# Ledger of designs, part 293: peptides against a protein of PDB entry 6IDX

Target 1, 380 residues: chain A of PDB entry 6IDX
Amino acid sequence: KELAKLSADVTFATEFINMDGIIVLTRLVESGTKLLSHYSEMLAFTLTAFLELMDHGIVSWDMVSITFIKQIAGYVSQPMVDVSILQRSLAILESMVLNSQSLYQKIAEEITVGQLISHLQVSNQEIQTYAIALINALFLKAPEDKRQDMANAFAQKHLRSIILNHVIRGNRPIKTEMAHQLYVLQVLTFNLLEERMMTKMDPNDQAQRDIIFELRRIAFDAESDPSNAPGSGTEKRKAMYTKDYKMLGFTNHINPAMDFTQTPPGMLALDNMLYLAKVHQDTYIRIVLENSSREDKHECPFGRSAIELTKMLCEILQVGELPNEGRNDYHPMFFTHDRAFEELFGICIQLLNKTWKEMRATAEDFNKVMQVVREQITRA

## One batch from the design tools (peptide; made by RFdiffusion4, then SolubleMPNN)

Design b2_p26_8_s1 (from b2_p26_8, 17 letters changed)
Fold by OpenDDE base, seed 2:
Structure b2_p26_8_s1 (fold): chain B 380 residues (1-380), chain A 26 residues (1-26)
Amino acid sequence: as target 1 above (380 residues)
Amino acid sequence: SEKEEKEKKKEEAIKKFAERLIKSRK
């Protein structure tokens, strides 16, 4: 106990490390000898002293043995471990993952996200915090090939649902530390959008053009009697599509694919439009038709608005940026839905369309409308 | 059903967020 307290002092830590004291602590953990009176208390203080000593950065985290890692991972994976040992073991694993890619690899072999999820289902917020912190560390340090698997594990309605039900909707106030870990998890989740945000549309890709055509079809052909099959020649059909793409509010009426060549938001804007059109079809059709029927200069260009809104949302959510240690602002909404970004887009595009109408905006007011919408989103 | 209640709670959370976004205009 006194050792654990004194280990927070850098002068003591230096002297203790110089006396090989940290090696003695690691050997105590490695031995796994449960035969001592008050073993759990002694082990909890040993792990505390170890953490405090290592936090001084005097000793490399790579000094720890595989046996030590397995013992610590064992305390996290075992169902009947003392809470004090579990808490410190989670913190040690987090620190190991954050400080060493080699330790990350070893820990990722010994610990599953499923085991960490079990520690979210407890009433102890400190355990929940360290469990999310370790999930975040594993997510952050995962190589690109494994990030999608971690993302899939997070997108697995299970982790999100458990966080929502046992953490966010828990009967306890969310502490600052937990709020930070929820923020980090949110940022890491939205960073998965970066690939699509930075993917340029290929105007020659037929599959991508077919998505734009599907947006047109949903907007204009869903209520049109199929009897008006445009049996008119290919040129009339192209001219018709140019009109439809103008009515959709694309900047390039001839080839809307060109509007998605800018990154950000690239293909992510098209993904959002398609999601809106497929999942919120009535809202999509309403927004498009309300503006397409206006022969006045007050039409809200849906296509342009959707692209710029997607870009704005990426900027607000800091897509592609690392989480900041001082931030604790998380949105519970993002834990309620698997397609939370697209749902946010669907809310914000309606907000934009309403704001456009209220302002009686024209195409010249576009940037001013976007600024007002940005302020509305960031204040909410 | 528990599934419908979960879906309803999702819709309510989205609706509350939308309402906050709408109210932040004042």
Scores: peptide ipSAE 0.006, ipTM 0.312, DockQ to the pose 0.017
Fold by OpenDDE base, seed 5:
Structure b2_p26_8_s1 (fold): chain B 380 residues (1-380), chain A 26 residues (1-26)
Amino acid sequence: as target 1 above (380 residues)
Amino acid sequence: SEKEEKEKKKEEAIKKFAERLIKSRK
């Protein structure tokens, strides 16, 4: 107990480390010897002292043994562990994962996200916080191949559902630390969109061009009687599609694929447009047709707006950025849906279209509309 | 069904967020 308190002092820590004191603490954990009187209390103070000593950065985290890692992971995996030991064990594992890639690899073999989800199903918000913190650490330090495995739609859906039901919708106010960990998890989750955000469309890829053609089909052919025979000559078809792509509000209405060559937002904008068109078809058709039927200069260019809105949402959500310390602004909505980014896009594109109409905007006002929409999104 | 209740809760959360975004204009 005194050691745990004194370990917060850097002068004491330096002297204690110079006396190989940290090695003694690690050996106490490694021994697993339950024979000591007040073992649980002693272990809790040992783990506290160990963490406080390591936080001084005097000793490398790589000094810890595999046996030590297995003991700490064992305390997290066992169902009947003292809450004080569990909390400190989660914190130690988090620190290990954050400070050492070698320790991350070893810990990722000993524990699963599924085991950590069980610690979210408790009433103790501190345990929940450290469990999410460890999940965040594992997600941050995971190599790209393993990030996709952690991104397994079922595991993410389950984790999201548990966080929503047991943390966010819990009967207790969310503390600052929990709010920070929820923010971190959101940032890390949206960073999975970075690949698509940085993927340029290939204008020569027929499969990608077929997606743009599908956007046209959903907008304009859904109301047209199937009797328009495919037999109108290739030139008439090209001219017709150029008009349709202009009505869709693409900047390059001759070759809309060129609008998706800029990164960010690259292909992510096309993914959002396709999601809107398939999942919210009535909303999509309404937005497109309301603007395509206007002969006035007050049409909202859907294609251009969708691209710039996707870029803006990536900036607001900090896609591709590391989470900042001291930030705690999480959005509960992102835990309610599997495709939360695309749903946010679908809300924001309607807001943009409404704002455009209210401002009586023209193409010259485009940047002003986007600025107003940005302010509306960031205040919500 | 538990599925329908989850979908309804999703729609309601999205609707509330949309309402906040629309109200932030005032």
Scores: peptide ipSAE 0.007, ipTM 0.313, DockQ to the pose 0.017
Fold by OpenDDE base, seed 4:
Structure b2_p26_8_s1 (fold): chain B 380 residues (1-380), chain A 26 residues (1-26)
Amino acid sequence: as target 1 above (380 residues)
Amino acid sequence: SEKEEKEKKKEEAIKKFAERLIKSRK
């Protein structure tokens, strides 16, 4: 107990480390000897002293043995561990994962996100906070392939549901530390969009061009009687599609694929447009047709607006940026839906279209409309 | 159903966020 308190002092820590004291603490954990009177209390203080000593940055985290890692991971994965030991074990694992990629690999083999989710289903907010912190650390340090697997897994949907129901909708006020961990998880979740945001469309890729064609089909052919005879010559068909792409509000209405060659937002804008068109088809068709039928120069260019809005949302959400230690602003809505970004896009594109109408905007007012929409989104 | 109630709660959360975004227009 005194050692744990003194270990917070850098002068004591330096002398204790010079006396190989940290090695003695690690050996106490490695031994797993439950034979001592007050073992649980002794272990809790040992883990506290170890963490406080390591937080001085004097000793590399890579000094820890695989046996030590297995013991600490065992305290997290085993049922009926003392809450005080569990809390400190979660904190130690978090620090290990954050400070060393080699320790991340070892820890990721010993524990699963499913085991950590069990610690979110408890009434102790401190345990919940450290469990989310460790999940965040594992997610941050995971290689891209494993991050995508974590994102696609039932584990992410389950994790989101558990956080929403047991943390966010809990009968307890959210502490600052928990709010920070929820913010971090939100940032890391949106960073999965970075790949698509930085993916340029290939104008020669037929599969990508077919998505743009599908946007046209959903907007214009869903109401057109299939009776339009196949026999109108290839040139009339190209001219018709050019008109349709102009009505969709693409900047390059001859070759809309060119509008998606700029990164950001690259292909992520096309993903958002396709999601809107498929999941919210009535909203999509309404937005497109309301603007395509206008001859008054007050048409809101949907294609251009969708691209610039996607870029703006990426900037507001800081997609591709690391989480900031000083921030604790999270949005509970992002824990409610699997495709929260695309749903946010669907809300914001309607807001943009409404804003455009209310401002009686023309193409020259485009940047002004976008600025007003940005202010509305950032104040909400 | 518990699924429909979850879906309704999702839709309501999205709707409340949309309403906040729309009402922030003074």
Scores: peptide ipSAE 0.007, ipTM 0.311, DockQ to the pose 0.017; fails the geometry check
Fold by OpenDDE base, seed 3:
Structure b2_p26_8_s1 (fold): chain B 380 residues (1-380), chain A 26 residues (1-26)
Amino acid sequence: as target 1 above (380 residues)
Amino acid sequence: SEKEEKEKKKEEAIKKFAERLIKSRK
């Protein structure tokens, strides 16, 4: 107990480490010997002292044995562990994952996200905080292939649902530490958009061109059976498409694919448009047809607006940036939906279209409208 | 009315989020 308190002092920590004190603490954990009176309390103090000593950065985290890692992971994976041991074990695993890629690999083999989700289904907010912190650490340190798998997994839908129901909608006020971990999880989730944001459209990719054509079909041919594959476009059909792409508000009316070659926002803007068109079809059709029927030069260019709005949302959400220490600004809405970014886009594009009308904007006012919309989204 | 109330709640939610984002950057 006194060792745990003194381990926070850098002078004491340096002397204790020089006396091989950390090795003694690690061996105590590795032994797993339950025969000591007050074992749980002694182990909790041992784990506290170990963590505080390691936080001084004097000793490398790579010094820990696989047996030590397995014991700590065992305290997290077993259903009946003392709360004090569980909390410290989660904190130690977080620190191990953050400080060492080799320890991340070993820990990722010993524990599952499903086991960590079980620790969110408790009333103890400190345990919930360290469980999310460890999930965040695992997500941050995962290789790119595994991050996408973690993102697509039923585990993320379940994780968001559990966080929403047991943390955000809990009967307790959210502490600063939990708010920070929710912010970190939100940032890491939006960073999965970075690949699409930096992906240029290939104007020669037929599958990507078919998406742009589907946007036209949904807007103008909504009653036409998709089985009428528009046969080989006669020159009349190409001229018709150029008019339709102008009405959709693309900058390049001849080849709208060229509007998606700039990164950011690249293909992410097309993903947002397609999501809006399929999931919020009535809203999409309304926005497009309302602007396509105007001859007064007050038409809002949907395609251009959607691209620049996607870019603006990426800038506001800091897509591709690491989470900052001391930030606690999370939004509960981002835990309510799997496609929270695309839903945000769908709200913001309606706000943009409204603001364009209220300002009686023309194409020359485009940048001014975008500035007002940015202020509205950022004051909001 | 229910769609308008959902849109208004979403607009207010977006509104409260971005205020927090700006305050946390200073």
Scores: peptide ipSAE 0.011, ipTM 0.344, DockQ to the pose 0.023; fails the geometry check

Design b2_p26_8_s2 (from b2_p26_8, 17 letters changed)
Fold by OpenDDE base, seed 4:
Structure b2_p26_8_s2 (fold): chain B 380 residues (1-380), chain A 26 residues (1-26)
Amino acid sequence: as target 1 above (380 residues)
Amino acid sequence: AEKEERKKKWEEAVEKEAKRLIKSRK
């Protein structure tokens, strides 16, 4: 206990480290000797002293043994561990992950996302905070090629709903540190959209062209019996598609693929449109048909609106940015759905359509409508 | 070049979070 308190002092820490004191503490953890009276209390103070000493940055985190890592990971994976030991073990693992790539690799093999998520389902807000912090540390240190797999694992393990129900909708006020960790998780998740946001559509890619054709099919052919065989000559069919792409509100009616060559939002806008068309088909069809059947110059161009809205959402949510130390602003909406960005797009495109109607807007008012919609989104 | 720049930004974000963590415990 006194050692843990004194370890916060840099002068004491320096002297204790020079006497190989950290090595003694690590060996106490490695030994796992449950035979001592008050072992749990002694271990909790040992872990406190270890963490305080390491936080001085005098000793590299790479000094720790694999046995030490396994013991600490064991305290996180075992049921009914003392709360004080669990808290310190999570904090130590977070520090190991953030400070060492070699320790990250070892810890990522020893701990599962499911184990960390189980620590969110407790009433202790400190344990919840350290569990999210460790999830974020693992996410930050993950190789680029594994980040999407981690996000998929979070969806599969219902991380967002667990956070929503046990943390955000909990009976306790959210502390600043928890708010920061929720912000970090949000930012890192939205950063996964950066690749699609910066991907230009290739007008020669048939698979990407087939997505645009599928948007047309869902909007215009969903009610028409499949019996109209493609027997009208290739030119009449091309002319028909040009009309349909105009009704969809694309800027380039001849080749709507050209509307997705601008980055941002690139292919991310097409992903949002396809998500809306497949998941919220009735909403999509309604939006397209209401605006395609108008001849009063008050048509809201869906395709153009979807692209510019996607770009606006990327700007508002700072897609492609990384977590900043000074921020703790998280959106509870992010935790309501695994596809939160696409769902937000679906809400905002309806808001845009409503605002367009209310303003009695024309194509000349497009930028004014977008400004009003931006204000509405940022106030919500 | 863009991949290296993104990698560097991630490394900087990790370093910032590691420094923040030390401050949050004091």
Scores: peptide ipSAE 0.513, ipTM 0.935, DockQ to the pose 0.747
Fold by OpenDDE base, seed 3:
Structure b2_p26_8_s2 (fold): chain B 380 residues (1-380), chain A 26 residues (1-26)
Amino acid sequence: as target 1 above (380 residues)
Amino acid sequence: AEKEERKKKWEEAVEKEAKRLIKSRK
């Protein structure tokens, strides 16, 4: 207890480390010897002192043994561990992951996302905070090629719904640190959209053109089997497609693929449109047909609106940015859906269409409508 | 390359979070 308190002092820490004191603490953890009276209390103070000593940055985190890592990981993976030991073990693992790539690799092998998610299903907000913090640390240290796999594991393990039910809708106010960790998780998840946001459509890629054609099919031929690839289009079919792409509200009616060559939002706008068309088909068809049946110049151009809205949402949500210090602004909506960005797009595109009608807008008012919609989204 | 710039931004974000973590315990 005194050691833990004194370990916060840099002078004491320096002297204690010079006396190999930190090695003694690591050996106490490594031994796993439960024979001492008040073992749990002693271990909790040992882990506190260890963490406080390491936070001075005098000793490299790489000094810890594999046995030490396994003991700490064991305290997190076992279902019946003392709360005080669990809290400190999560905090130590977070520090190990953030400060060492070699320790990250070892910890990622010893601990599962499912084990960390189990620590969210408790009433203790500190344990919940450290569990999310460790998830975020593992996400931050993950290789680029593994980040999407982690996000898929979060969806598969219902991380968002568990956070929503046990943290956000909990009977306790969200503390600043928990709010920061929720913000970090949100930002890291939206960062996965950056690649698509910066991907230009290739107007010559047939697979990408087939997606635009599928948008047309869903809007105008919803009862048609997708297996009916439109046979080689006669000139009459090409003229029909140009009309259909105009009704869809693309800027380039001849080659809508050209509308997706600007980055941002690039292909991310097409992904959002396709998601809306497949998941919210009735909403998509309604929006398109309401505007395709108008002859009064008050048509809301869906294609153009979807692209500019996607760009606006990327700006509002800071897609492509990384977590910053002092930020704790998270959106509860992010935790309601695994595809939260696409769902937000689906809400906002309906808001845009409503606002367009209310303003009695024409194509000349497009930028004014987008400004009003931006204000509406940022005030919600 | 844009990929190396993104990698550098991630490394900087990790360093910021590691520094923040130390400050949050003091």
Scores: peptide ipSAE 0.516, ipTM 0.936, DockQ to the pose 0.722
Fold by OpenDDE base, seed 1:
Structure b2_p26_8_s2 (fold): chain B 380 residues (1-380), chain A 26 residues (1-26)
Amino acid sequence: as target 1 above (380 residues)
Amino acid sequence: AEKEERKKKWEEAVEKEAKRLIKSRK
């Protein structure tokens, strides 16, 4: 207890480290569980002192043994651990993950996302905060090729709904640190969209053009059996498609793929349109047909609107940016759906279509409508 | 070049969070 208090002092820490005192603390943890049943308080102070000493940055985190990591990970994985030990163990693991690539690799092998998510289903807000912080640390340190796998694991394990129900809709106010961790999780998840946002469509890629054709099929041929393979369209069929692409509100009616060559939003706009068309088919068909049946100058161009809305949402949500210090602004909507960006797009495209009608807008008013919609989204 | 720049931004974000964490405990 006194050691834990004194370890906050840099002068004491320096002398204690020079006396190999930190090695003694690590060995106490390494000695294992038999001491824990009788000396949980002693261990909690040992872990406190260890963390305080390491936070001085005098000793590298790489000094810790595999046995030490396994013991700390064991305290996080065991259901009947003292709250004080669990809190400190989560905090130590977070620090290990953030400060060492070698420790990240070892911890990522010892701890599952499911174990961390179980610590969100408790009444203790500090444990919840440290659990999300460790999830975020693991996400930040993950190789680029593993970040999507982590996001998929979060969806599979219902991380968002658990956070929503146990943290956001909890009976306690969200503290600043928890708000920061929720912000970090949001930013890192939206950062996964950066690649698609910066992916230029190839107007010569048939597979990418087939997605645009599928948007046309869903809008205009929804009752037609998918059995008509996209056979080589006769010249009449090409002319028909040009009309349909005009009705869809693409800028390039001949080759709508050209509308997706600008980055941002690149292919991310097409992903949003396809998501809307497949998941919210009735909403998609309604928006397209309501504007395609208008022979008046008040048609809302869906294709153009969807592209510019996707770009605007990327700007508002700072897609491609990374977490910054002092930010704690999170959107509760992000925790309502695993596909939160696409769902937000689906809400906002309906808002855009409504606003267009209310303004009695024409194609010349497009930028004014987008400004009004931006203001509506940023106030919500 | 773009991948390397992106990697560098991630490393900088990790460093910022590590520094923030130390400050949040004091």
Scores: peptide ipSAE 0.515, ipTM 0.936, DockQ to the pose 0.770
Fold by OpenDDE base, seed 2:
Structure b2_p26_8_s2 (fold): chain B 380 residues (1-380), chain A 26 residues (1-26)
Amino acid sequence: as target 1 above (380 residues)
Amino acid sequence: AEKEERKKKWEEAVEKEAKRLIKSRK
């Protein structure tokens, strides 16, 4: 206990390290010998002293043995561990992951996301905080090609709903550190959208053009009686599609693919439109048809609106940015759905359509409507 | 160049979080 307290002092830490003190502490952990009286208390103070000593940055984290890592990972993976040991073990693993790529690789092999998620389902907010912090550390250190796999694992294991129910909707106020960790998880998840946001549509890619055609089909052919067999091989003349793409509110009625060549928001806007059309089909059809039936200059251009709204949401949510120190602003909505960005888009496009109607807007008022919608979104 | 710049930003974010972690314990 006194050693753990003194280990916070850099002078003491330097002298203790020079006496091989850290090596002695690591060997105590490596031994795993539960035979000592007050083992749990002794181990908790050993881990505290170790962490405080290592936080001085005098000794490299790479000094730790694989046996030490396995013991610490063992304390996190075992279902019945003293809370004080578990807390310090999570903190040590977080530090190991953040400070060493070699330790990250070893820890990522020894610990599962499921084990960390189990530590969110407890009443101890400190354990919850360290568990999310370690998840975020693993996410930050993940290779670029593995970040999406990790996000998919979070969805598969219901990480968001568990955080929502056990952390956000918990009976305890969210502390600053927990709020920061929730912010980090949000930012890292939205960063996965950066690639799509910066991907230009290729107007010559048939698969991408087929998505635009599917948007047209869902809007205009889904309500048509199934008796109108698509089998009349009348290639609806390019002129018919031009009318449909005008009704969809694309800027380029001849080749809507050209509207997605601007980055940001690039293909992410098309992803949002397709998500809305498939997941919220009734809402999509309503928005499109309400504006397509108006021969008046008060039609809300859905395609243009969806693109500019996607860009605006990327700006508001800082898509492509990375976590910064001192921020703790998280959106509880992010934890309500795995496709939170697309769901937010679906809410905001309805808000835009409503605001357009209320303002009696024309195409000339487009930027004014977008400004009002931005103010509404940022105040909510 | 863009991939390298993105990689560098990611490494900087890791370093910031590692430094923040030390400060949060003191």
Scores: peptide ipSAE 0.512, ipTM 0.934, DockQ to the pose 0.774

